# Ledger of designs, part 76: peptides against a protein of PDB entry 5OK6

Target 1, 215 residues: chain A of PDB entry 5OK6
Amino acid sequence: ELPGLDSQWRQIENGESGRERPLRAGESWFLVEKHWYKQWEAYVQGGDQDSSTFPGCINNATLFQDEINWRLKEGLVEGEDYVLLPAAAWHYLVSWYGLEHGQPPIERKVIELPNIQKVEVYPVELLLVRHNDLGKSHTVQFSHTDSIGLVLRTARERFLVEPQEDTRLWAKNSEGSLDRLYDTHITVLDAALETGQLIIMETRKKDGTWPSAQL

## One batch from the design tools (peptide; made by RFdiffusion4, then SolubleMPNN)

Design b2_p17_4_s3 (from b2_p17_4 with S1R R3V H5K E12Q)
Fold by OpenDDE base, seed 3:
Structure b2_p17_4_s3 (fold): chain B 215 residues (1-215), chain A 17 residues (1-17)
Amino acid sequence: as target 1 above (215 residues)
Amino acid sequence: REVIKVTDEQLQEWSAS
């Protein structure tokens, strides 16, 4: 059942869990297509529940590149293309109006950056490969706040590296050179890693030498 | 080495070795 228009407004915009509440690291937020949200605002501000301004089901179709992988379009801008809602507000809207059939929710996490909390709309997609098989990549998403150590552990897991094997990472840069990711404590952001970047996991030889010594 | 200048060809040769 739809609550009263004033109640909807209060819960979504003016509530403790509303749109303007402070961001908290690790919390889930959801994207809502801007046109739909503006239609909802007009509906609840109009004061007439029987108004022709009823927004209908949430439809985020215009935010997706395709309906197969449900990847977001590049270059979407908050406030222009979409609105961010905290999980509670999103779930209220979905319960009241529904979500377009077959569309997944667009869930994103709040991350802690040095000077700001931000909803990470675009996590970094890295291409993980082994030094001896560059043609077999594993695409893995990472937060900008994830450590290089996590990237290395993830690569080791994906390639079934045994615990006794020593490994390290190289990033292929835009100039075609390899930059060694020697500090595993810095973040993906600090390392300036970008979506689509090739990350090479090098495994130490049994003789104790590194394959990259031959480069 | 922390930075290695490599061509795509050199990388492929290295990967094949």
Scores: peptide ipSAE 0.367, ipTM 0.914, DockQ to the pose 0.828
Fold by OpenDDE base, seed 1:
Parts: sequence; structure tokens; C-alpha cells
Structure b2_p17_4_s3 (fold): chain B 215 residues (1-215), chain A 17 residues (1-17)
Amino acid sequence: as target 1 above (215 residues)
Amino acid sequence: REVIKVTDEQLQEWSAS
């Protein structure tokens, strides 16, 4: 059952626990399509539960590129295309109004950057490949705050690299050159890695030489 | 080397070797 309109407004918009609450690293937030949210605001602010302004079920269809992979469109802007809600607020709205059938929630995490906290709407998608099979990529999503060490471990796991095998990463840069990701303690952000960037995992040869010595 | 200048062709040749 839908709560009273004032109760809905307080639950969703209240600065202590609602949309305006402080961000906390590791928390989940959810995207809501802006037009739906504005319709909801108009409905609950109107004071008439029977008004023609009833927003209906949440539909984020306009935020998705496709209904297969449910990837977000590029270049979406907070406050223009979507609003961000904390998990509790999102779940309340879904409980009250429903979510479009078959449409997944758009969940994102709060990340801690050196000077700010933000919801990471667009994590980095890297194309992981082996040096000896550049045509077979594994697309893996990483936070900007993830370490290069995590990228390397993930690559090793995806390619079933044995613990005894020595591996390292190269990033293909915009100039077409390979930049060695030698420092595994820096973040994806610090390394300036971008979505769609090719990351080559090089495996050391049994003779102790690196394949890249031939480049 | 920390940076290797390569062409796409060189990379493909390297990958095939």
C-alpha cells in the first residue's frame, strides 16, 4: 500500500536518509530516470493521491543503450537525465510504484577519491587480452579506485595463469604505443585507464625472457 | 622499457609468434 504523500516525500527527500544524505564509500545508490522522478515529485507535492499526476512504475528505459546488456548510455548527466537515490529510498519507490518488467535496477557504488566522494556511475571497462592472443578479449569492469594489482590479478584469473607464471600488464595508449603498468599500487584512475582500452597481459617465457623484448 | 612504440601490424605479428 502506498504511504501518504507527505510520508513519501519525507522518506525519499529527507536529507538525513534520503536523496540529499551524505555519500558514504561502499554504499549502493540507484539511478532513477529524471522525468519519472519529477512526475513523482509533482504527484506527492500536489497533495491529491487521486490526481492525474500519478507517476506509474519506474521506467529507466531511456537511460539504457540496449535491453540486452543493460548498459547505460554515455554522457548521462545527474540532475538532467537521472537522479541518484540511496538504496533504502530506491527500494521504497520500487515497493510503492514498481519497476518496469524485466528492467534491472541501475545500482552504483560510492567511491572515495582523494578529495571527494561520488557515486561511480561509469566504472571503467577494460579489454583484457593475452599478448599471444590479442583477438580474444575479456571485458571486465573496474572502479577508478581499483588498483592495477587488482587488474593484474583479475587478468591472471580470467586467463587461468598458474601461480608460478610471471605476468605483467601493458596498456595500449591513444598513440598506439604500449605503456607498461609497472606500479601495481596505483589506481585505475592514477594510471589514466579508460573504458574500451586494451590491456595486454604478458606472460614471461620459460627461458626467463619477456615476449615484449621482440617488439 | 616502459613505453614501446608499436604499430597495429607489429602487435598482430607479435601476437601470432
Scores: peptide ipSAE 0.352, ipTM 0.910, DockQ to the pose 0.836
Fold by OpenDDE base, seed 4:
Structure b2_p17_4_s3 (fold): chain B 215 residues (1-215), chain A 17 residues (1-17)
Amino acid sequence: as target 1 above (215 residues)
Amino acid sequence: REVIKVTDEQLQEWSAS
């Protein structure tokens, strides 16, 4: 059942779990297409529940670049293209109005940066490969706050590397060079890794030499 | 070596070795 219009407004905009609540690292937030949200605002502010301004179900279609992988369009801007809502507010809206059939929710995590919390709308998708099979990639999403150590562990897991095998990472940069990711304690952000970037896992030879010595 | 300048051809040759 739809609550009263004033109750909807208070719950979504001004509630403890409303749109303007402080960000907390690790929490889930959801994207809502801006035009739908503005129509909802107009509806609840209008004071007439039977108004023709009823927003209908949430439809985020314009935020997606494809309906297969449900990837977001690049360059979307908060406040212009979408609104961010905390999980509780999102679930209220979905409960009240529904979500367009077949569309997944656009869930994102709050990350902690050195001086700010931010909803990470665009996590980094890395192409993980082995040095001896560059054509076989695993696409994996990482937070900008994830460590290079996590990237390495993830690569080892995806490629079924045995615990005794020694491995390290190289990032193929925009200049075409390989940059060794030697410090596993820095973040994806610190390493300036980008979506679509090739990350090469090198496995040490049995003779103790590195394959990259041949480059 | 922390930075290796390579061509795509060199990488393919390396990968095939």
Scores: peptide ipSAE 0.357, ipTM 0.910, DockQ to the pose 0.836
Fold by OpenDDE base, seed 5:
Structure b2_p17_4_s3 (fold): chain B 215 residues (1-215), chain A 17 residues (1-17)
Amino acid sequence: as target 1 above (215 residues)
Amino acid sequence: REVIKVTDEQLQEWSAS
């Protein structure tokens, strides 16, 4: 059974635990399609639980680019296309109204940038490859706040690199050149890495030479 | 910053080596 309309409003819209709560780094937030959310607001504010304004199941279909990978459309804007809810509020709405059949929740993390905290709606998708097999890419998602060191570790893990093997990363830049990602302490953001960018993991030879010396 | 200028052909040749 649905809770009372006033209770629903207070649970979702409050400034302490609802939509207006402060962002905290590492917490999960969820996207809700704006029109559905506005319909819910109208329903709850109407004060009649039997109203024709009942929003039905949450449907985020318009936010997705595809129904295979469930990637978000590019250029979505908070407050126009979607609203952000903390995990607790999202789970309440899902429990009350349901989620459209087959749709996954759109979960995102709060990240801490130098001056602000925000929900990272669009993390970076990098194409990880080995220097000796550029045609076989592994798409991996990273936060802008993730270190290059994490990218390197992730690449090593994905390619099953042995602990004793030395590796380093190159980013293919817009000019077609390779930029070595030598500083592993900087972030993906600091390195200006972009979605779809090719990141080449080079493995050091047994003789101590680097394959890139032949370039 | 270490930058290597490569052509797509050179990069493919390197990958095949």
Scores: peptide ipSAE 0.357, ipTM 0.913, DockQ to the pose 0.950

Design b2_p17_4_s4 (from b2_p17_4, 6 letters changed)
Fold by OpenDDE base, seed 2:
Structure b2_p17_4_s4 (fold): chain B 215 residues (1-215), chain A 17 residues (1-17)
Amino acid sequence: as target 1 above (215 residues)
Amino acid sequence: RERIVVSDEELAAWSAS
């Protein structure tokens, strides 16, 4: 059963637990398509539950670039294309109105950036490759707050690198250079890694030399 | 060596070697 319209509005828009609540690192927030949300606002603000302004089920179709991988369109803007809701508010709306059949929720995490919390709508997608097979990439998503160490561990896992094998990473730049990601404690953000960037995992030779010495 | 200037062709050649 739908709560009263005023109760819905208070629950979703409440500054303590609703849309206006403070961001906290590690929390999940959800995207809601803006037009649906505005329709919902009109419905609950209208004061008539029997009105023709009923929003129907949540439909985020316009936020997706495809319904296969359910990836977001690029360049979506908060407040224009979507609204961010904390998990509690999202779950209330879904319970009240439903979500379009087959459509996954768009869940994103709050990350801690220097002096600000932000919902990370677009994580970084890196192309992981081996130095000896640059054409065979593994696309992996990382948070901007993930360490280079995590990227390296992930690369080692994806390429089934044995524990005794020594590896390191290089970031390929658009200018035609490789930068060695020597500090594994800095973040993806600190390293200024970007979506679509090639990250080369170099494996040390048995003779103890690095392949990159030939560059 | 922390930065290596390399063309795409050089990089491809290196990868193939």
Scores: peptide ipSAE 0.455, ipTM 0.929, DockQ to the pose 0.809
Fold by OpenDDE base, seed 1:
Structure b2_p17_4_s4 (fold): chain B 215 residues (1-215), chain A 17 residues (1-17)
Amino acid sequence: as target 1 above (215 residues)
Amino acid sequence: RERIVVSDEELAAWSAS
């Protein structure tokens, strides 16, 4: 059942628990398409529940580049293309108005950067490959705040590397070079890794030599 | 070696070896 219009506004826009609440690292926030949200605002501010301004179901279709992987379009801007809501507010809106059938929620995490929290709308998608099979990639999403160590562990897991095998990572640059990701404690952000970048996992040979010595 | 200059062809050849 839809609550009263004033109650909806207070619940969603309340600075303590709504859209304006402080960001906290690790929390989930959700994207809502801007035009829908503005329509909702107009509806609840209008004071007439029977108004023609009823927003209908939440539909984020214009934010997606495809309906297969449900990836976001590039270059979306907060406040222009979408608004961010905390999980509680999102779930209220979905409960009241529904979400377009078959469309997944757009859930994102708050990350902590130096001196700022932000919702990470665009995590980094890396192409993980083995040095001996560059044509077989695993696309994996990482936070900018994830460590290179996590990227390495993830690559080892995806390629079923045995614990006794020694491995390391190389980032493929657009300029035609490989940079070794030797420090596993720095973040994806610190390493300046980008979406679509090829990350090569090199496995040490049984003779103790590295394959990259042949390059 | 922390940086290796390599062409796409050289990298492909290395991977295939």
Scores: peptide ipSAE 0.453, ipTM 0.928, DockQ to the pose 0.826
Fold by OpenDDE base, seed 3:
Structure b2_p17_4_s4 (fold): chain B 215 residues (1-215), chain A 17 residues (1-17)
Amino acid sequence: as target 1 above (215 residues)
Amino acid sequence: RERIVVSDEELAAWSAS
């Protein structure tokens, strides 16, 4: 059963777990399609539970690029296309109205940047490849705050690199160059890596030479 | 070398070798 309309409004908009509560690093927040949310606002502000303004179940369909991989459309803007809710508020709305059948929640994490916390709506999707097999990529998501070291470890794991094998990363640039990611302590953000970018894992030869020396 | 200028064709050829 739905709570009273005023209670819904207070819980979602003005509550301790409401839309405007402070962001905390590592927390989960959820996207809600803007039109649905505005319809909900109109419903609860109208004061009539029998109103034709009933929003129905949450439907984020318009935020997805496809219903296979459930990737978000590019270029979505907070406040225009969606609103962000903390986990508690999201779960309240889902419990009250439901979520469209088969549609996954759009969960995102709060990340800590040097001077701000933000919900990372678009993690970086990198295409990991080996230097000797550029045609076989593994798409892996990383936070902008993840280190290059994590990217390298992830690549080594995906390609089943033995502990004794020496590896390093190159970022392919659109202008026709490779930049070596030599500092493993900088972040994905610091390295300016972008979604869809090819990251080449180079493995050192048994003779101690690097394959890239031939380029 | 920290930056290598390479065409897609050169890179493909290198990878295939």
Scores: peptide ipSAE 0.462, ipTM 0.932, DockQ to the pose 0.823
Fold by OpenDDE base, seed 4:
Structure b2_p17_4_s4 (fold): chain B 215 residues (1-215), chain A 17 residues (1-17)
Amino acid sequence: as target 1 above (215 residues)
Amino acid sequence: RERIVVSDEELAAWSAS
């Protein structure tokens, strides 16, 4: 059942779990398409529950590139294209109005950056490959705050690398050069890795040499 | 070597070797 309009407004905008509450690292937030949200605001501020301004079910269709992979469009801007809601607020809205049939929620995580918390709307999708089979990639999503060590471990797992095998990573740059990701303690952000970037896992040869010595 | 300048062709050839 729908709460009173004032109650809805207070719960979503001004509540302890409202839109303006502080971000906390690791928490889930959800995207809501801006037009729908503005329609909801107008509805609850209007004071008439039976008004023609009823927003209907949440519809995030315009935020997606496609309805197959449900990838977000590039270049979406908070406050212009969407609003961010904490999980509690999102779930309230979904319970009250519903979500368009077949659409997944757009869940994102709060990440901790050096001086700020931010909802990571666009995690990094890396193309993981082996040096000896560049055509066979594994697309894996990472946070900007994930370590290169995690990327390496993930690559090793995906390619079923044995524990005794020594491996390292190279990032392929847009200009074609390879940069070795030698420090596994830095983050994806620190390494300036970007979505669609090819990350090459090099495996050390049995003779103790690296294949990249031949480049 | 921490940076290697390589063409796509050279990289492909390396991968195929």
Scores: peptide ipSAE 0.445, ipTM 0.926, DockQ to the pose 0.836

Design b2_p17_5_s1 (from b2_p17_5 with H6V T8S A16S E17K)
Fold by OpenDDE base, seed 4:
Structure b2_p17_5_s1 (fold): chain B 215 residues (1-215), chain A 17 residues (1-17)
Amino acid sequence: as target 1 above (215 residues)
Amino acid sequence: SVERIVVSEEQLAAWSK
């Protein structure tokens, strides 16, 4: 059952778990399409539960570029295209109004950057390949705060590399050059890796030489 | 400094063989 309009407003906007709560690293936040949210605001501020301004179920359709893999459109802006809600607030709204049938929630994580917390709306999607099979990629999502070491471990796991095999990463740049990701302690952000970027895992030869010595 | 290699698509294709 829907709570009173004032209660809804207080819970979502002004509650301890409301929209204005501080961001905390690792927490889940959810995107809500801006038009729906503004309609909800108008509804609860109107004071009439029977108002024609009833927002209906949450519908994030306009935020998605496709209904197959449910990728977000590029270039969405907080406060213009969507609002961010903490998990508790999101779950309240879904409980009260429902979510459009078939749509997944748009869950994102708070990440810690050097001076700020931010909801990472666009994690980095990397194309992991082996040096000897560049045409066979594994698409994997990473946080900007994930280490290159994690990318390397993930690549090794996806390609079933044995523990004794020595591997390293190269990032393919848009101009065609390769940059060696030699420091595994830096982040995806520090390495300036981008969505759609090809990350090449090189495996050391049995003779101790690197295949890239032939490039 | 970052180790950078300038490669052509042909070199990459050859590397992948």
Scores: peptide ipSAE 0.451, ipTM 0.911, DockQ to the pose 0.926
Fold by OpenDDE base, seed 2:
Structure b2_p17_5_s1 (fold): chain B 215 residues (1-215), chain A 17 residues (1-17)
Amino acid sequence: as target 1 above (215 residues)
Amino acid sequence: SVERIVVSEEQLAAWSK
């Protein structure tokens, strides 16, 4: 059974636990397509549960670029294309109205940036490769707040690098140069890594030399 | 220090062999 319209409004828009609550690092938030949300607002503000303004099930179809990988379209804007709801509010709406069959929730994490919290709608997708096989990439998502050390560990895991093998990362720039990601303690953001960027894992030779010495 | 190497596509292709 649907709660009363005023109760729905208070639950979802309540500043303590609703849409306007403060962001906290590590929390999950969910995207809701803007037109659906506006229809819901109109429904609950109308005061008539029997009105023709009933929003139906949540449908985020317009936010996805495909129904295979369920990747978001690029360039979506908060307040224009979607609204962000905390997990509790999202789960309430889903329980009340349902979610379109087969459509996954769009869950995103709050990240801590130097002076602000934000919901990271677009994590960084890096193309991980080995120096000796640049044509075989593994696409992996990272937070802007993830360390280069995590990127390196992830690359080592994906390429099944033995613990005794020494490895390091290079970022390929658009101009063709390679920048060595020497400091593994800085973040993806600090390193200015971008979606679609090639990250090359170099493995040290048995003779103790680096393959990059041949470049 | 950040190490930067200027490479051509040919050099990268050779490196990848």
Scores: peptide ipSAE 0.452, ipTM 0.910, DockQ to the pose 0.876
Fold by OpenDDE base, seed 5:
Structure b2_p17_5_s1 (fold): chain B 215 residues (1-215), chain A 17 residues (1-17)
Amino acid sequence: as target 1 above (215 residues)
Amino acid sequence: SVERIVVSEEQLAAWSK
């Protein structure tokens, strides 16, 4: 059932559990399309539950570039294109108004960067490949805060690498060069890896030599 | 820091065979 309009406003906009609450690393936040949110604000501020300003179901259609993978459009800006709500506030709005049929929620995680927390709206999508089959990629999403070690473990898992096999990563640059990601303790951000970048997993030969010695 | 190898597209193509 739909709560009173003042109650809705207080529940969503409060600084302790609503839109203005502090960000905490690892928590889920959700994107809400700005026009819908503004319509909701106008509705609840109007004080008439029977108003023609009723927002209807949450509709995030304009935030998606496709309805197949439900990827976000590039270059969306907080406060202009969308607002961010913590999980509790999002679930209240969905419970009260519903979500447009067939649309998935746009869930994102809070990450901790040096001296700041932020909702990571655009994680890095890397193309993982094997050195001997560069044309067959696995697209995997990583946080900027994920370690190169996690990227390597993920690549090993996707390619079903046996525990005894030795592997390492190379990042392919736009200039054609390969940069070996030898420090597995640095982050995706530290390594300056970008969305769409090819990450090559090299597997050590049985003779103990590396395939890259032939490059 | 990174270890960089300069490679041609031909070398990469050969490596992938």
Scores: peptide ipSAE 0.446, ipTM 0.909, DockQ to the pose 0.907
Fold by OpenDDE base, seed 1:
Structure b2_p17_5_s1 (fold): chain B 215 residues (1-215), chain A 17 residues (1-17)
Amino acid sequence: as target 1 above (215 residues)
Amino acid sequence: SVERIVVSEEQLAAWSK
């Protein structure tokens, strides 16, 4: 059953628990398509539950570039294309109006950047490869706040690298050069890694030499 | 120091082999 219109507005827009609440690192927020949200605002502000302004089910279709991987379109802007809601508010709206059949929620995390908290709408998708098989990539998502150490551990796990094998990472630049990611304590953001970038895991040879010495 | 290797696509392809 739908709550009263004033109750809906207070629940979703309340600055303590709603859309305007402070961001907290690690919390989940959800994207809602802007036109749907504006239609909902008009509906609940209109004061007539039987109004023709009823928004219907949440439909984020216009935010997706595909219905296979459910990736977001590039260049979406908060306040123009979508609004961000905390998990509680999102779940209320879904409970009241439903979500379009087969469409997944667009869940994102709050990340801590220097002096700012932000919902990370676009995590970094890296193409992980081995130096000896550049044609077989594993696409993995990382936060901008994830360490290079996590990227390395993830690559080792995906490629089933033995614990005794030494590995290191190279980032392929657009100009074809490779930059060694030697500091594992810096973040993906600090390393300026970008979506679609090839990250090459090099494994040290048994003779103690690095394959990159042949380049 | 940043270790940078300048490589061609042909060199990278040869490295994979």
Scores: peptide ipSAE 0.452, ipTM 0.909, DockQ to the pose 0.907; fails the geometry check

Design b2_p17_5_s2 (from b2_p17_5, 7 letters changed)
Fold by OpenDDE base, seed 2:
Structure b2_p17_5_s2 (fold): chain B 215 residues (1-215), chain A 17 residues (1-17)
Amino acid sequence: as target 1 above (215 residues)
Amino acid sequence: SREIIHVSEEELEAWSK
């Protein structure tokens, strides 16, 4: 059952619990396609529940690049292409209007950067490879706030590296260099890693030498 | 200290073999 229009507006736009609420690190927020949201705004602001302005079910189709992996299109802009809603507000809208059949929610996390909280709409997709098999990549998403240590652990797990094997990471740069990700405590952001970047996991040889010593 | 290795695609490919 749809609540009253004024109640809907207050629940979704209320500055304390709605769209304008403060961001908190680790919280989930959801993307809503802008045109749908504007239609909803028009509906609830119109004051007539019987109006032709009924928005229908939430349809985020235009935000997706594909319907297989449900990846977002690149270059989407908050306030232009989508709005961000906190989980509570999103769940209200979904309960009231539904979500288009088959579409997953577009859930994103609030991350804490040195001076700001933001919803991380685009996590970093890294191409994890082994030094001896650069052609076989594992694409893995990381937050900008994830540590290089997490990237290394993830690479070790994906490549089934034995616990006794020593490994380290290299970032392949566009200028044709490898930058060793020595400090595992810095973030993906601090390391300036980018989506699509090749991250090479080097495994130490049994003789104790590193393969990169031959480069 | 950051360790940077300048490497060509050919050198990387050779390393990968």
Scores: peptide ipSAE 0.330, ipTM 0.896, DockQ to the pose 0.865
Fold by OpenDDE base, seed 5:
Structure b2_p17_5_s2 (fold): chain B 215 residues (1-215), chain A 17 residues (1-17)
Amino acid sequence: as target 1 above (215 residues)
Amino acid sequence: SREIIHVSEEELEAWSK
């Protein structure tokens, strides 16, 4: 059974635990399609539980570019295309109204940037490859706040690199050159890595030489 | 913090072999 309309409103749109609550780094927030959310607002503000304005199941279909990988469309704008809800509020709405059959929730994390906290709606998807097999990529999602060190560790794990093997990363740029990601302490953002960018993991030879010395 | 190597697509393909 649905809770009272006033109770729904207070649980979802309050400044302490709802939509207006402060962002906290590492917390999960969820996207809700704007039209559905506005329909819900109209329903609960109307004061009639039997109203024809009942929003039905949450349907985020318009936010997805595909129903295979459930990737978001590019260029979505908060407040225009979607609203952001903290995990508790999202779970309330899902429990009350349901989620469209087969759709995954759109979960995102709050990240800490130098001057702002924000929900990272578009993390970076990198194509990880080995220097000796550029045609076999592993697509991995990273936060802009993740370190190059994490990218390197992730690449080593994906390619089952032994602990004793020495590795380093190269970013392929749009002009075809390779930029060695020497500093592993900088972030993905600081390194200006972009979605779809090829990141090459080079493994050091047993003789102590690097394969890239032949370039 | 970056070392840049200018390489052609042909050189990259050769390196991958």
Scores: peptide ipSAE 0.329, ipTM 0.899, DockQ to the pose 0.908; fails the geometry check
Fold by OpenDDE base, seed 3:
Structure b2_p17_5_s2 (fold): chain B 215 residues (1-215), chain A 17 residues (1-17)
Amino acid sequence: as target 1 above (215 residues)
Amino acid sequence: SREIIHVSEEELEAWSK
């Protein structure tokens, strides 16, 4: 049942789990299309539940590039295109108003950056390949805060590398160079890896030599 | 060990064979 307007406002804006609550690393937040949210604000602030300002169901269609892969449009800006809500607030709104049929929720994680917490709206998509089959990529999403070690482990898993096989990563740069990702403890952010970048997993030969010695 | 390798697309393709 739809609660009273003051109760809605309190739960979403002024509650301990409201929109303005501090970000906590690892928690899920959700995107809400800005126009819908503003309509909701007007509705609950108007004080009349029977008003023509009823927002209807949540519809995030304008945030998506398409309705097939449900990828977000590039360049969306918080406060202009969307509002971020913590999971509790999102679930309240969905329970009260519904979500447009067929649309997935836009769930994102809070990450810890050096100086701030941030909702990571755009994780990094890397193209993982083997050195001996550069034409077969696996697209995998990583957080900017994920380690290069995690990228390597993920690549090993995707390519079914045996535990005894030694592997390492190279990042392909746009200028035609390969940079070895030798420090596995730094993050994707620290390594300045970007969406669409090719990451080459090299497997050591049985003779103990590296294939890259031939380059 | 080599940390940066300058390589052409042709060399990369050859390496991938």
Scores: peptide ipSAE 0.330, ipTM 0.895, DockQ to the pose 0.744
Fold by OpenDDE base, seed 1:
Structure b2_p17_5_s2 (fold): chain B 215 residues (1-215), chain A 17 residues (1-17)
Amino acid sequence: as target 1 above (215 residues)
Amino acid sequence: SREIIHVSEEELEAWSK
């Protein structure tokens, strides 16, 4: 059974626990399609539970690029295409109205950037490859706040690199150059890595030379 | 500064073989 309309409004829109609550790094927030949310607002503000403005189940279909990987469309804008809700508010709405069958929630994390917290709606998807097999990529999602060290460790793990093997990363630039990611302490953001970018893991040869010396 | 290598797609493919 649905809570009272005023109760719904307070739980979802209350600045302390609802949509307007402060962002905290590491917390989960969820995207809700804007039109659905506006219809919900109209419904709960209308004061009639039997109103024809009942929003029905949450349907974020218009936010997805595909229904296979459930990737978001590029260029979605907060307040225009979607609203962000904290986990508690999202779960309330899902509990009350349901979510479209088979559709996953669009969960995103709050990240800490220099001087600002934001919900990272678009984390970075990197194409991890080995220098000797560029055709076999592993797509891995990273936060902009993740370190290059994490990217390297992830690549090593995905490619089953032995601990004794020395490895390093190169970012393939759009101009066709390779930029060595030598500082493993900087973030994906600091390194200006972008979604779809090829990240090449180079493994040091047994003779102690680097394969890239041949380039 | 970062090491930058200018490489063509052909050279990169050759490197991967």
Scores: peptide ipSAE 0.331, ipTM 0.896, DockQ to the pose 0.914

